# Peptides against a protein of PDB entry 5TUV: the designs that were tried, part 5

Target 1, 107 residues: chain A of PDB entry 5TUV
Amino acid sequence: KEVIDRLRYLKAEIEDLELKERELDQQKLWLQQSIKNVMDDSINNRFSYVTHEDICNCFNGDTLLAIQAPSGTQLEVPIPEMGQNGQKKYQINLKSHSGPIHVLLIN
Target 2, 107 residues: chain B of PDB entry 5TUV
Amino acid sequence: AQECQNLEVERQRRLERIKQKQSQLQELILQQIAFKNLVQRNRHAEQQASRPPPPNSVIHLPFIIVNTSKKTVIDCSISNDKFEYLFNFDNTFEIHDDIEVLKRMGM

## One batch from the design tools (peptide; aimed at target 1 S71 L75, target 2 I95 H96)

Design b1_p9_4_s1 (made by RFdiffusion4, then SolubleMPNN; from b1_p9_4, 5 letters changed)
Fold by OpenDDE base, seed 2:
Order: structure tokens, then C-alpha cells, then sequence
Structure b1_p9_4_s1 (fold): chain B 107 residues (1-107), chain C 107 residues (1-107), chain A 9 residues (1-9)
């Protein structure tokens, strides 16, 4: 009897957790859409930028490239492989479909 | 008994997933707040200056930051329409998205 | 044809 009661309890709890998980998934989708709407707003878009100073304050000591890429730009970083000259290849491949990519040297 | 143990494991697995999803939702909320704070900051700054910043002095979202050693040689190939970029580095690099930058800025 | 450049520090 005790085992049967425990099984019934656990099954009911798992079902409740499944409902909770689906609720969280829907909330995530809603929030993501909300963020998109806020960012795509004309007024917000006009002021959606950072300065060179902002970037320099976040990073020190290295060469910094800022790559402004439109939403939906594909970013690929291949696994480093040894080149024909014995040097490892470190690469970034960018492909935009909605507009030009802009690159700035920050430091 | 064995079925009870299996359901206990399943329950725990689901609880952990729910916890992770709740944390992810909180991060999305913080991202939206950070963006709104950025917009507010920039609007205030431009009002005080009575003009927008120079176009090449700011980085518009969305963007990424690539940082690498100052000794790293970077080669870039660009398409005519600037829709496709290929970067080659002779050493390792790091990539940071705009969300991380806003976090580092304290937005 | 792609334009190429090298950045050095």
C-alpha cells in the first residue's frame, strides 16, 4: 500500500512539473518577442549603441574589433586545424543577409 | 520499489530543468532592463550635448567584440557588398556578444 | 573578388 501510494504521488507530481515546464517555455517565447519588439522600436533603435569608451572600459590590453552585424547574420568559428605551413588556423566567417557588416578597430 | 526509484530520479531531473529555465527567464529580463537603461543613458547624453555622436564613434546593436593579443596578426577578406567577411588570425581570440558588453558596462 | 587587408599591432 505504501509503495502504491508513493507511486501515485510521484506520478501526479511529475505531471504537475510537466505543466510548469510548458508554462516556462511559453513565458520564454513571450519574453523573447517582447525584447525583439523593444529593440525594433524606432526610438529605441536610434539610441541602441555603445561608444568606443564603453568598449575600452570593458576590455584592456588586447586588440579589439567591433563587428556591427545585422540581426540574423551567420557567425561561424571553425574548429582550429593545422594549416599547410604548420600553423593553426583560427577563423571567423560572417555572412549577412539583411545588410552590410561594419568593422571598427577600437584600440 | 524500482519504479519508485526511477520516478524519483525523473522528478529530480525535471526539477533541475525547471530551475534552469527560471534562471534563463531572469537573465532575459535583465537583458531587457539593460537595453532600456542603455537607451535612456544615450538619450540623456545626446540631450545634454544637443547633438548625436559622430557616426564612427559609436557601435550600434547588434554587434560582437573580438579580442586577441596585440601581437596577433589579423587578415580580413571582404565581399564587394560587405555582406561576407572572413577573418584569419595567427593566434587565439575571444568573442563577446553585445549582451555581455552591456553586463560589463553595468547597465 | 574579395578585398583583403591585414591588421597588425
Amino acid sequence: as target 1 above (107 residues)
Amino acid sequence: as target 2 above (107 residues)
Amino acid sequence: LAKSFTLTK
Scores: peptide ipSAE 0.138, ipTM 0.890, DockQ to the pose 0.039
OpenDDE base, seeds 1, 3, 4, 5: peptide ipSAE 0.129, 0.128, 0.129, 0.135; ipTM 0.891, 0.891, 0.892, 0.893; seed 4 fails the geometry check

Design b1_p9_4_s2 (made by RFdiffusion4, then SolubleMPNN; from b1_p9_4, 5 letters changed)
Fold by OpenDDE base, seed 3:
Structure b1_p9_4_s2 (fold): chain B 107 residues (1-107), chain C 107 residues (1-107), chain A 9 residues (1-9)
Amino acid sequence: as target 1 above (107 residues)
Amino acid sequence: as target 2 above (107 residues)
Amino acid sequence: LKSKLTLTK
């Protein structure tokens, strides 16, 4: 009897969780579309930038590269491997299909 | 008993997914707010200056920031059309997306 | 790839 009651409880809870998960999925989709619409607006797009000062305030004591690339640009960071000279190689590979990539040295 | 255990495992799995989705949704909300605040800041700044910033003085979204030690040597190979980039580092580096940068800026 | 750039300090 105790097991039967537990089974009923669990089944009911799982059903409720399924509904909650679907609700969250829908909310995510709508929010993503909203963000896209805001960012694609011509006026907002014109002002969607940060300054060198902004970046410098976020990071200190490092060499900083800003890589500006079109949305959808492919970014690959291979697992570090040993190079020919016995040094580990650390790489970033970028491939854009919709426009040029621009790199800025911040500091 | 076995059925009860199976349902408990399923319940826990669903709860974890819901928790993750809730966190992701919150991040999207913050992202949208940050972007709107950024646009508002920049519009106000340009109005006060009565001119837009020079093109090379700002970093337009979307972008990524690569930070590494000041001692790190960075080699960059670029295609003719600037659609493909290969970066080689002699030491470790970190990559940060524009969303994280906006968060650090307090947007 | 062409036009290699080396960045230091």
Scores: peptide ipSAE 0.116, ipTM 0.892, DockQ to the pose 0.041
OpenDDE base, seeds 1, 2, 4, 5: peptide ipSAE 0.106, 0.110, 0.108, 0.110; ipTM 0.892, 0.890, 0.892, 0.893; seeds 2, 4 fail the geometry check

Design b1_p9_4_s3 (made by RFdiffusion4, then SolubleMPNN; from b1_p9_4, 6 letters changed)
Fold by OpenDDE base, seed 2:
Structure b1_p9_4_s3 (fold): chain B 107 residues (1-107), chain C 107 residues (1-107), chain A 9 residues (1-9)
Amino acid sequence: as target 1 above (107 residues)
Amino acid sequence: as target 2 above (107 residues)
Amino acid sequence: LAKKITLTK
């Protein structure tokens, strides 16, 4: 009797958790769309930038490249492999479909 | 019973997923707040300066930051339309998205 | 055709 009651309780709780998870998934989708709408707003878009100073304050001691790429740009970083000359290949491949990519050397 | 134990494990698994999703939602909210703060900062700065910043002095979202050692040699191949880029590094590098940058800026 | 740029520090 106790085992049967426990099973019934657990099954009911799991069902409630499934509903909660679906609710969270919908909230995530809504929030993502909201963020997109805010960023795509004309006024917000005009002021959606950081400065060279901002970047320099965030990173120190290295060469910094800023790659401004349109939304939807594909970014690929292959697993490093040994080249024919015995040197590992470290690569970034970028492909944009909606506009040009702009690269800035920060420091 | 074995079934009871199995359901206990399943319950715990679902609880952990829900917790993770709740955390992810909070991060999205913070991202939106950070973006709004960035826009507000820039609007205020431009009002005080009575002009926008020079075009090449700012990095418009979305963007990524690539940082590597100053000793790293970087080769870049660019298509004519600047829609495709191939970067080759002779050493390791790190990639940071605009969201991380805004976090580091304290937005 | 692609332009090749080498960045050195």
Scores: peptide ipSAE 0.140, ipTM 0.890, DockQ to the pose 0.039
OpenDDE base, seeds 1, 3, 4, 5: peptide ipSAE 0.130, 0.131, 0.132, 0.137; ipTM 0.892, 0.891, 0.892, 0.892

Design b1_p9_4_s4 (made by RFdiffusion4, then SolubleMPNN; from b1_p9_4, 4 letters changed)
Fold by OpenDDE base, seed 5:
Order: C-alpha cells, then structure tokens, then sequence
Structure b1_p9_4_s4 (fold): chain B 107 residues (1-107), chain C 107 residues (1-107), chain A 9 residues (1-9)
C-alpha cells in the first residue's frame, strides 16, 4: 500500500513537472521572439554595434579577430589534428548562406 | 521499490532540466537588457559627437571574437563571394560570441 | 578560386 501510494504520488508529480517544463519552453520562445523583434527594429539595428575600444577592453595581449556574419552562419571548429608538417592544425570554418562575412583585425 | 526508485530518478532529472531552463530564461533577459543598454549608449554617443562612427571602426552584431596569441600565424582562405571562410591557426585560439562580449563590457 | 590572407598582430 505504501509503495503503491508512493508510485501514484511520483507519477502525479512528474506530470506536473511536465506541464511546468512546457510552460518554460513557451516562455523561452516568446522571449526569443521578443529579442529578435528588438534587434530587427530599424533604430536598434542602426546602433547595434561595438567599437574596437570595447573589444580591446575585453581582451588584452592577444591578436583579436572580429568576425561579423549574418544570422545563421555556420561555424565549425574541427578537432585539432596533425598536419602534414607535423604540427597540429587549428581551424575555423565559416559558411554563410545569406550574406558576406566581414573580418576585422582589432588592435 | 525499484519502480519507485526509477521514478524518483526521473523526477530529479526533470527538476534539473527545469532549473536549467529557468537559468536560460534569466540569461535571455540579461541579453535583452544588455542589448538595449548598448543601443542607448551608442545613440547617446553619436548624438554627442554629431556624427556616426566610421564604418570600419565598429563591429555590427551579430559577431564573434577570435583571440589568440600575438605570435600565432593566421591564414585565411576566402571564397569568391566571401560566403565561406577557412581560418588556419598555427596555435590554439578562443572564440567568444557577442553575448559574452556584451557581458564583459558590463552592458 | 579562393583568396588567401595571412593575418597577424
């Protein structure tokens, strides 16, 4: 009887948790759409940028590449492998489907 | 007894997922706030300067930052239409998205 | 044909 009661309780709780999870999923979708709308606004889009100074303040002592690419651009980082010269190769592959990619060297 | 244990494990799994989703929602909210703050900052700055920044002095969202040692040699192969990029590094690198950059900027 | 660019800081 105790085991049966515990089973019933757990099953009911899991069902409630499923409902809660679905609610959170819906909220996420709504918020994502909200963010998209804000970013797509013409005025906001005009001012949606960072400066070289901003980037330099975030990172120091390194070579910095800023890669501006349209949404949906594919980014792949293959597992490092040994190259023909015996050195590990480190690569980034970018593929855009909607527009050109722009690369800036940041000092 | 075993069935109860299985359901308890499942319950805990769902609770953890819910917790993670709640955290993700909070992050999205922060992202939206950061973006709005960025736009406000830039708009104010341009008003004060009475001109927009030079086009090559800013990085428009969305973007990523790649940082590597100053000694790292970077080779970039670009397609004719600039839709595909292949970066080769002779050493390790780090990738940071625009969201992380905005966080580091304190937006 | 792809263009190649070497970048360094």
Amino acid sequence: as target 1 above (107 residues)
Amino acid sequence: as target 2 above (107 residues)
Amino acid sequence: LAKSLTLSK
Scores: peptide ipSAE 0.117, ipTM 0.892, DockQ to the pose 0.043
OpenDDE base, seeds 1, 2, 3, 4: peptide ipSAE 0.112, 0.113, 0.107, 0.114; ipTM 0.892, 0.890, 0.891, 0.891

Design b1_p9_5 (made by RFdiffusion4)
Pose (drawn by RFdiffusion4):
Structure b1_p9_5 (pose): chain A 104 residues (1-83, 87-107), chain B 106 residues (1-49, 51-107), chain P 9 residues (1-9)
Amino acid sequence: KEVIDRLRYLKAEIEDLELKERELDQQKLWLQQSIKNVMDDSINNRFSYVTHEDICNCFNGDTLLAIQAPSGTQLEVPIPEMGQKKYQINLKSHSGPIHVLLIN
Amino acid sequence: AQECQNLEVERQRRLERIKQKQSQLQELILQQIAFKNLVQRNRHAEQQARPPPPNSVIHLPFIIVNTSKKTVIDCSISNDKFEYLFNFDNTFEIHDDIEVLKRMGM
Amino acid sequence: FSIEKFFEE
């Protein structure tokens, strides 16, 4: 039949696709690890910053609010319901205080 | 027969997912070279100049909140711990450290 | 090392 070996063929490709994903899952997990190791060198953390000019060049006009918090800080944004509509940002920081810079 | 329809849908799924994974994989690589160059760029600027800590500098990780000039922004801290509440009377946008690093080149 | 984001839909 046309269908029964449409199966054997498809069932012979997915394992190549399955192993490819396993490879891609391993590559991503120790690429992320190598990223973590670089951003927590003490020397690298010393220069891991951006200036006002950089932000202004990438955001034309308007009011800009820069919010800085430690890693793992959670940011929750609810739906714009009505109650006047509500546009709000719920920030939760357990590892430390947050720093807010008003960009001009 | 429906074992044929199930695997064709599953195949495309795996394909569409394996493709997106290869995309975020190179984005992660781009994230590292952009971070390395950003560090190298700041070291060079410090040899021609040190900028003060609370001003003119934003440390990673961070977010950028963009809204209109006529928009009022309120900041509230309550009795509950480890909580921050920002209110806007109008719409806003949130951008990440990764995107701004891309917008500036590397 | 990032800020985790949650949006409601």

Design b1_p9_5_s1 (made by RFdiffusion4, then SolubleMPNN; from b1_p9_5, 4 letters changed)
Fold by OpenDDE base, seed 5:
Structure b1_p9_5_s1 (fold): chain B 107 residues (1-107), chain C 107 residues (1-107), chain A 9 residues (1-9)
Amino acid sequence: as target 1 above (107 residues)
Amino acid sequence: as target 2 above (107 residues)
Amino acid sequence: MEIKKFFEK
């Protein structure tokens, strides 16, 4: 009887957790859409930028590349493999489908 | 008894997923706040300067930052339409998205 | 910082 009662309790709890998970999924979708709407707003879009100073303040001592690419741009970073010259290949592949990619040297 | 144990495992798995989803939701909220703060900052700055920043002095979202050692040699291949980029590095690099940059900026 | 190769494909 104790086991049966525990089973009933667990099943009921799992059902409640399923509902909660679905709720969170919906909230995530709505929030993602909200963010998109805010970013796509013409006024906000005009001011959606950072400066070179902003980037330099975040990173120091390194070579910095800023890659501005449209949303949905494909980013691929292959697993490093040995090249023909014996050097490991560290690569970034970018493929845009909706606009040009711009690369800036920050420092 | 075995069924009870199975359900307890499932319960725990669901709880962990819910926890993760809650965390992700919080991150999205922070992202939206950070973006709004960025826009507000830039609007205020432009108002004070009575002019927009020079076109090539800012980096519009979305973007990524690639940082690597100053000693790193970078090869860049670009398509004619700038829709495709191939970067080759002779050493390791880090990639940071705009969200992380905004966090580092304290937005 | 050094960019060794720049080419279009």
Scores: peptide ipSAE 0.041, ipTM 0.887, DockQ to the pose 0.039
OpenDDE base, seeds 1, 2, 3, 4: peptide ipSAE 0.037, 0.035, 0.038, 0.037; ipTM 0.886, 0.884, 0.886, 0.885

Design b1_p9_5_s2 (made by RFdiffusion4, then SolubleMPNN; from b1_p9_5, 5 letters changed)
Fold by OpenDDE base, seed 5:
Structure b1_p9_5_s2 (fold): chain B 107 residues (1-107), chain C 107 residues (1-107), chain A 9 residues (1-9)
Amino acid sequence: as target 1 above (107 residues)
Amino acid sequence: as target 2 above (107 residues)
Amino acid sequence: MEIKIFKEE
């Protein structure tokens, strides 16, 4: 009896959780679309930038590369492998399909 | 019973997914707010300056920041169409997206 | 932002 009751309870709870998960999925989709719309707006796009000062204030003491790339650009970071001289290789591969990539050095 | 145990595992799995989705949704909300604040800041700044910033003084979204030591040697290979970039580092690096930068800026 | 980050594991 207890096992049967537990089974009924669990099944009912899982159904409720399924509804909740679907609700969250819809909210996420809606918000993602909203963000895209806001960012694609001509006025917002005109002002969607940060300054060198902004970046420098966020990071200190290091070499900073700002890579401006179109949406959908692929970024690949391979697992470091040993190089020719036994040195690990640290690499970034970028591939854009929508436009050119622009790189800025910030110090 | 085995069935009860299976359902309990499933319930827990769903609960964890829901928790993760809730967190992701909150992050998206913050992203939208941060972006709107950024746009508002820049609009106000340009109004006061009565001019836009110089083209090479700003980083337009979307972008990423690569952070590495000043001692790190960076080699870059670029395709003729500037759609593909290969970066080689002789040491470790960190990658930060524009969302994280906006967070650090306090947007 | 729709930059796809691929970390090889």
Scores: peptide ipSAE 0.103, ipTM 0.889, DockQ to the pose 0.831
OpenDDE base, seeds 1, 2, 3, 4: peptide ipSAE 0.071, 0.097, 0.071, 0.053; ipTM 0.886, 0.887, 0.886, 0.885

Design b1_p9_5_s3 (made by RFdiffusion4, then SolubleMPNN; from b1_p9_5, 7 letters changed)
Fold by OpenDDE base, seed 3:
Structure b1_p9_5_s3 (fold): chain B 107 residues (1-107), chain C 107 residues (1-107), chain A 9 residues (1-9)
Amino acid sequence: as target 1 above (107 residues)
Amino acid sequence: as target 2 above (107 residues)
Amino acid sequence: NKIIIKIEK
């Protein structure tokens, strides 16, 4: 009896969880579309930027590179491996397909 | 008993997925809010200045920030059309997306 | 800081 009751409870709960998960999936899709619409708006796009001061206020004491690239740009960060001189290799590979990449040094 | 255990495992798996999706949804909401606040800030600033900022003084979205020690040597190879970039670092670095930057800015 | 930029031909 206890096992049967537990099974019934678990099955019912799983069904509720399935509904909840589907709801969240739908909400995510709608929100993603909303964000896209807002960002693609011509007026919003015009003002979609940060300043050097903004970046400097977020980080201190380091060398900062700002890389502005078109949406869809491929970013690859290989696992560090030993180089020819015994030094670990730390790399970033960028490949854009829709436009040029712009790099700024933030001092 | 075995069926009960299987369902309990499934239940836990679904709960974890739902938790993750809820977190992701919250992040998307914050992203949208941050973006709107950024646009509003910049629009107001330009109105006060009666001019747009110089092109090279701002970083347009989407972008990433790479930060590393000031002692790090950075080697960059760029294609002629600036569609491909290869960065080599002699030490570790961190990558931060524009979303994180907006958060740090308090947007 | 030292940054070296190479332009590929």
Scores: peptide ipSAE 0.154, ipTM 0.886, DockQ to the pose 0.038
OpenDDE base, seeds 1, 2, 4, 5: peptide ipSAE 0.138, 0.147, 0.077, 0.130; ipTM 0.885, 0.884, 0.886, 0.886

Design b1_p9_5_s4 (made by RFdiffusion4, then SolubleMPNN; from b1_p9_5, 7 letters changed)
Fold by OpenDDE base, seed 3:
Structure b1_p9_5_s4 (fold): chain B 107 residues (1-107), chain C 107 residues (1-107), chain A 9 residues (1-9)
Amino acid sequence: as target 1 above (107 residues)
Amino acid sequence: as target 2 above (107 residues)
Amino acid sequence: MKIIIKKEK
């Protein structure tokens, strides 16, 4: 029956997809660890920066703030809501637990 | 058959997850490449200049870029230890992570 | 462009 054949096909395909998904999960884990190792290297860390020129080349004409914060810093961007004066409130809340936050005005 | 339909739904769900994971993996690969290229660029630049850049002239990773109109008024409250920041904007803003910036830089 | 910075305890 056509239905029986379709069932067999689907079951076999799902099994193959399960294997593929597990493979991707392992690759992701390995790559994440690799990235961490590279970034945590003392020499690489010393040179892990961008310049004001780099940022200006990426964005045009607007006010640009660069916020450098330690890893693990909490970033909260609440959903805009109306304020007391009738205007929407747009906020960024930052909380660091391991070091100071540094803010630069780029332009 | 109902069983066939159920398996087809499951197959589609798995295919979508795999597609997403493949995309995420590719982004991680690009991230690692971009970081290595950044480090190499900066190392070469400092060798040519025979000195490191001034501390306030660079933005160290990790960072974010906040982009808003020149007309936007930004109010910032900062704790004494600079561990906590509260930003208030009177208009919309965009946030870009360091990964996106590196992409725009062509790293 | 207007940026107001406040220091808080």
Scores: peptide ipSAE 0.221, ipTM 0.890, DockQ to the pose 0.038
OpenDDE base, seeds 1, 2, 4, 5: peptide ipSAE 0.174, 0.219, 0.206, 0.207; ipTM 0.889, 0.888, 0.890, 0.891

Design b1_p9_6 (made by RFdiffusion4)
Pose (drawn by RFdiffusion4):
Structure b1_p9_6 (pose): chain A 104 residues (1-83, 87-107), chain B 106 residues (1-49, 51-107), chain P 9 residues (1-9)
Amino acid sequence: KEVIDRLRYLKAEIEDLELKERELDQQKLWLQQSIKNVMDDSINNRFSYVTHEDICNCFNGDTLLAIQAPSGTQLEVPIPEMGQKKYQINLKSHSGPIHVLLIN
Amino acid sequence: AQECQNLEVERQRRLERIKQKQSQLQELILQQIAFKNLVQRNRHAEQQARPPPPNSVIHLPFIIVNTSKKTVIDCSISNDKFEYLFNFDNTFEIHDDIEVLKRMGM
Amino acid sequence: SLLEKRTLS
């Protein structure tokens, strides 16, 4: 039949696709780990910053609010319901205080 | 027969997912070289100049909140711990550290 | 209800 070996063929490709994903899952997990190791060198943390000019060049006009918090800080944004509509940001930081810079 | 329809849908799924994974994989690589160059760029600027801590500098990780000039922004802290509440009377946008690093080149 | 949730990394 046309269908029974449309199976055997498809069932022979997915394992290549399955192993490819396993490879891609391993590559991503220790690429992320190598990224974590670089951003926590003490020397590299010293220069891991951006200036006002950089932000202004990438955001034309308007009011800009820069919010800095430690890693793992959770940011929750509810739906713009009505109650006047509500546009709000819920910020939860357990590892430390947050720093807010008003960009001009 | 429906074992044929199930695997064709599953195949495309795996394909569409494996493709997106290869995309975020190179984005992660781009994230590292952008971070390395950003660090190298700041070290070079410090040899021609040190900028003060609370001003003119934003440490990673961070977010950029963009809204209109006529928008009022409120900041509230309550009795509950480890909570921050920002209110806007109008719409806003949130951008990440990764995107700003891309927009500035590397 | 939530529209979006983010975690800073």

Design b1_p9_6_s1 (made by RFdiffusion4, then SolubleMPNN; from b1_p9_6, 7 letters changed)
Fold by OpenDDE base, seed 2:
Formats: sequence, structure tokens, C-alpha cells
Structure b1_p9_6_s1 (fold): chain B 107 residues (1-107), chain C 107 residues (1-107), chain A 9 residues (1-9)
Amino acid sequence: as target 1 above (107 residues)
Amino acid sequence: as target 2 above (107 residues)
Amino acid sequence: QIAKKLVLE
């Protein structure tokens, strides 16, 4: 029957799509590792920086904080809640485990 | 008949997920290219200047940019080892990662 | 605004 043939076709296609998805997942993993290797290279690491001018050209009119931290640093932004004085609390929590955090102010 | 419809929905779901993963792979490739371009730019600039930039004039990857109004009051608590930071803002702020910055720079 | 938890990579 036509319905049976359609079912067979769909099941086969879904199986092929599952294989394709697993292939893409593996490619993502390999690419991520490649990026890490490139960034961890001593020569590349030496020149992996941006300047104050670069940042100022990207953002205008506001106060800018540049926070440089090692890989693996945890960043938490809690949901704003009302403070004791009725003012909303806007916070950023940073925790590094492998090195110091450096902060630059850009006006 | 109902089974056919269910499988067609599943097929479409998987196709969309695959499309998203393909797009994400492309983004990772662009990130790697942007990083390589950044490194090349900085190497060339330092060669022309015959010296590296001052340490406090550059922001090394990985980093984030916090953007807030010039009127925003920022309070920062720092641990002795500089491994933990707590930022308090009296108003809203935006956070941008280094990948977004490189995109805005046209790398 | 939604709470965010990120890891720098």
C-alpha cells in the first residue's frame, strides 16, 4: 500500500538524518578543538589582543569596562531584584580558577 | 496515516536542527578566521612600530566588554588574589564577548 | 532581564 511505502521512506530518511546530525556534531567538536589549538599556540597567543581604539570604535557614548580573564572564568549575572532601599540590583559576579582578572576602564 | 504525519513532523524537526548546526559550524569557521586576521594585524603593527604596545593599552583574549551609561555608578569588590570580582551597578548594563567585538571590528 | 551564567573560552 502507498501508506506503507511512505512509512518506509520516512523511516529511512530519518535514519539518514540521524547520521548526518552525528557527523555535524563530530565536525563541531573537531573545529572547536582546532580553534583552541590555534589560540593556545605561543605565537598566536602573543598577538591575541585588541586595543582601546578597537573597543572605542565598536562602542560609542557609554562607559566601557574591559574585563580580561583566563579561559574557564565563570561569569554570573543574577536576575535584577529590588534592594533594601528600593533600588534594583544590577550585578556581575566573576570567578577565576586559573589566574587573575584584569579590568580596564574605557571612557 | 497518523503515523505518517508524526514521522513527517519528526523529519522536519530534524531538518531544522541540522540547518541550525550547519550555521553554527559556519560561525565557528568565521571566528577562527577573525582570530587569525587579528593576529596578523597585530604582528604587522608591532613590526612597523618596532616594539610591542604598552601592557595596559591592550586587552588580551579572552575578555568581555561591559557597556553602561556614563551616569551609571559602578562599584567593584576585588579579592586579594584578584580571582574574584563583584560588580554593582545602579543601572542597567550590556555584556559583549570578544567574538562580538571581533565581528564589529570587521576581522 | 534573565539571569546569565557564562564561561569565558
Scores: peptide ipSAE 0.191, ipTM 0.893, DockQ to the pose 0.721
OpenDDE base, seeds 1, 3, 4, 5: peptide ipSAE 0.099, 0.181, 0.097, 0.114; ipTM 0.891, 0.893, 0.891, 0.891

Design b1_p9_6_s2 (made by RFdiffusion4, then SolubleMPNN; from b1_p9_6, 6 letters changed)
Fold by OpenDDE base, seed 2:
Structure b1_p9_6_s2 (fold): chain B 107 residues (1-107), chain C 107 residues (1-107), chain A 9 residues (1-9)
Amino acid sequence: as target 1 above (107 residues)
Amino acid sequence: as target 2 above (107 residues)
Amino acid sequence: QIAKKLTLE
């Protein structure tokens, strides 16, 4: 009957979609690895930077902190809570495991 | 009949997920292109200047940008090895990754 | 406890 045929069609289509999704997942993995390879190349790494001017052109009117840290550095922002004096706490915690962190102030 | 409806919902769910993954792949490709463009720009600039930029004038990838009001008071505690940083702000702030910066730069 | 947790890549 029509219902049986529809069920068969839907099941077959879902199976095809599962294959497509796995293909996309694999493509993502390979692309991510490609990006890492490009960034880890010695020549590319030498020129992988932005300038103060670049940052200032992207942001206006505020104080800017440029935080350069090695890959794998962990960044945590706690939920703001009231401090002892009634002031909310706004914090950033940084932890690097492979190298030093460098901070530049841009006014 | 109910089974058909359930499978149709599942099919639609998978189709949307596949669409999202396709978009994410395109984003990764654009990130790689932006990085290559950045490298090319910097190589050309250094060739024209016949020297690299001063070390403290550039921010090397990977990095983040913290944006806050000019009135915000920022306190920073740094470990001896510079592997751990604690930032305290008396007001709200925004965080932007290097990918977003490259996008804003038009890379 | 943590509003945002990121890892630089």
Scores: peptide ipSAE 0.240, ipTM 0.893, DockQ to the pose 0.938
OpenDDE base, seeds 1, 3, 4, 5: peptide ipSAE 0.238, 0.235, 0.230, 0.146; ipTM 0.895, 0.894, 0.895, 0.891

Design b1_p9_6_s3 (made by RFdiffusion4, then SolubleMPNN; from b1_p9_6, 5 letters changed)
Fold by OpenDDE base, seed 5:
Structure b1_p9_6_s3 (fold): chain B 107 residues (1-107), chain C 107 residues (1-107), chain A 9 residues (1-9)
Amino acid sequence: as target 1 above (107 residues)
Amino acid sequence: as target 2 above (107 residues)
Amino acid sequence: QIKEKFTLE
């Protein structure tokens, strides 16, 4: 009796949750497309930048590399491995297929 | 009893997914707002200056910031077409995307 | 096809 009622309740709740999840999935899809459209707009694209000052205000005391690359650029950070000298290798590999990559040093 | 347990596990699984998706959706909303604010700021700034910023003084989206100690030695190899970059660091580094930078900027 | 190499300190 109680088990049957619990089963019915759980099944009904799961159905509601399925609807909610689909709603969120749809909202995410629409918002992602909206963001792309806004960023791809010619006027917005013209003004889609930050300054050296902006970056310096966000970070301090370290060496900063700003890497500007086209969307879709592949970024790989291999797992650090020990080198022949016993030093760990820290690497970043970038590969773009649609345009050049630009690197700026910010201190 | 076993069926109830299975459904309860499924219910909890779905609730966690929904929670995660809600958080991700909120982040996307903030991203769009931040981008729009950035564009507005830059448009206003250029209007006041009556000129665009110098090309090498700004970082166009999309970009990433690599943060490492000033003591870190960074070696970079660049392809002839600048489509491929290989960075080697002798110490650890942090990577921050443009979204995080905009957040830190208060956009 | 790597033609340039530099080091930042």
Scores: peptide ipSAE 0.096, ipTM 0.889, DockQ to the pose 0.042
OpenDDE base, seeds 1, 2, 3, 4: peptide ipSAE 0.096, 0.094, 0.093, 0.095; ipTM 0.890, 0.887, 0.889, 0.889

Design b1_p9_6_s4 (made by RFdiffusion4, then SolubleMPNN; from b1_p9_6, 5 letters changed)
Fold by OpenDDE base, seed 3:
Structure b1_p9_6_s4 (fold): chain B 107 residues (1-107), chain C 107 residues (1-107), chain A 9 residues (1-9)
Amino acid sequence: as target 1 above (107 residues)
Amino acid sequence: as target 2 above (107 residues)
Amino acid sequence: QLAKKLTLQ
C-alpha cells in the first residue's frame, strides 16, 4: 500500500513538472523574440553601444581588446597546446559571414 | 520498489532542468532591462551633447571583451575583408560578453 | 580540441 501510494504521488508530481517545464519553454521563446524585436529596432540599434570609459570602469589594469562583430560571428578558443617553440598556444579564432570585424584597444 | 526508484530519479532530473530554465529566464529578463537602460542613457547623453559620439570612440553591440596581462604579447592576423581574425597570445586571457559588461556597468 | 566555442549574440 505504501509503495502504491508513493508511485501514484510520484506520477502525479511528474505530470505537474512536465507542465511547468513546457510553460518555461514557452516563456523563454516569447522573451527571446521580444529581445530580438527591441534590439532590431532602428532607434534602439543606433544607441546600442558602450564607451571606452564604460569598459575601463568594468576592468582594472589589464590589456583590454574590444571585438565588435555582426551577430552570428563564430568564436573558437582551441585547447592550449604546446607550440613548436615550446610555448603553449593561446588562440582566438573569429569568423564572420555577414560583415567586418572591428577591434579596439582599450588599455 | 524499482519502479518507485526510477520515478524518483526522473523527478529529480526534471526538477534540475526546471531550476536551470528558471535561472536562464531570469537572465534574459535582466538582459532586456539592461539593454533598454543602455539605450536610454545614450539617448540622453547625445541630447545633452547635441551630437553623436565619434565613431571610433564607442563599441557597438554585439561585442566581446578580451582581457589579459599587460605583459601578454598579442599577435593578430586579419583577412583582406576583415571577416576572419586569428589572435595569438603568449599567455592566458579571459573573454567577457557584452551581457556581462552591461551587468558590470550596473545597467 | 576546442576549449570554448561561442556565437556572438
Scores: peptide ipSAE 0.220, ipTM 0.894, DockQ to the pose 0.939
OpenDDE base, seeds 1, 2, 4, 5: peptide ipSAE 0.213, 0.214, 0.215, 0.125; ipTM 0.894, 0.891, 0.894, 0.888; seed 5 fails the geometry check

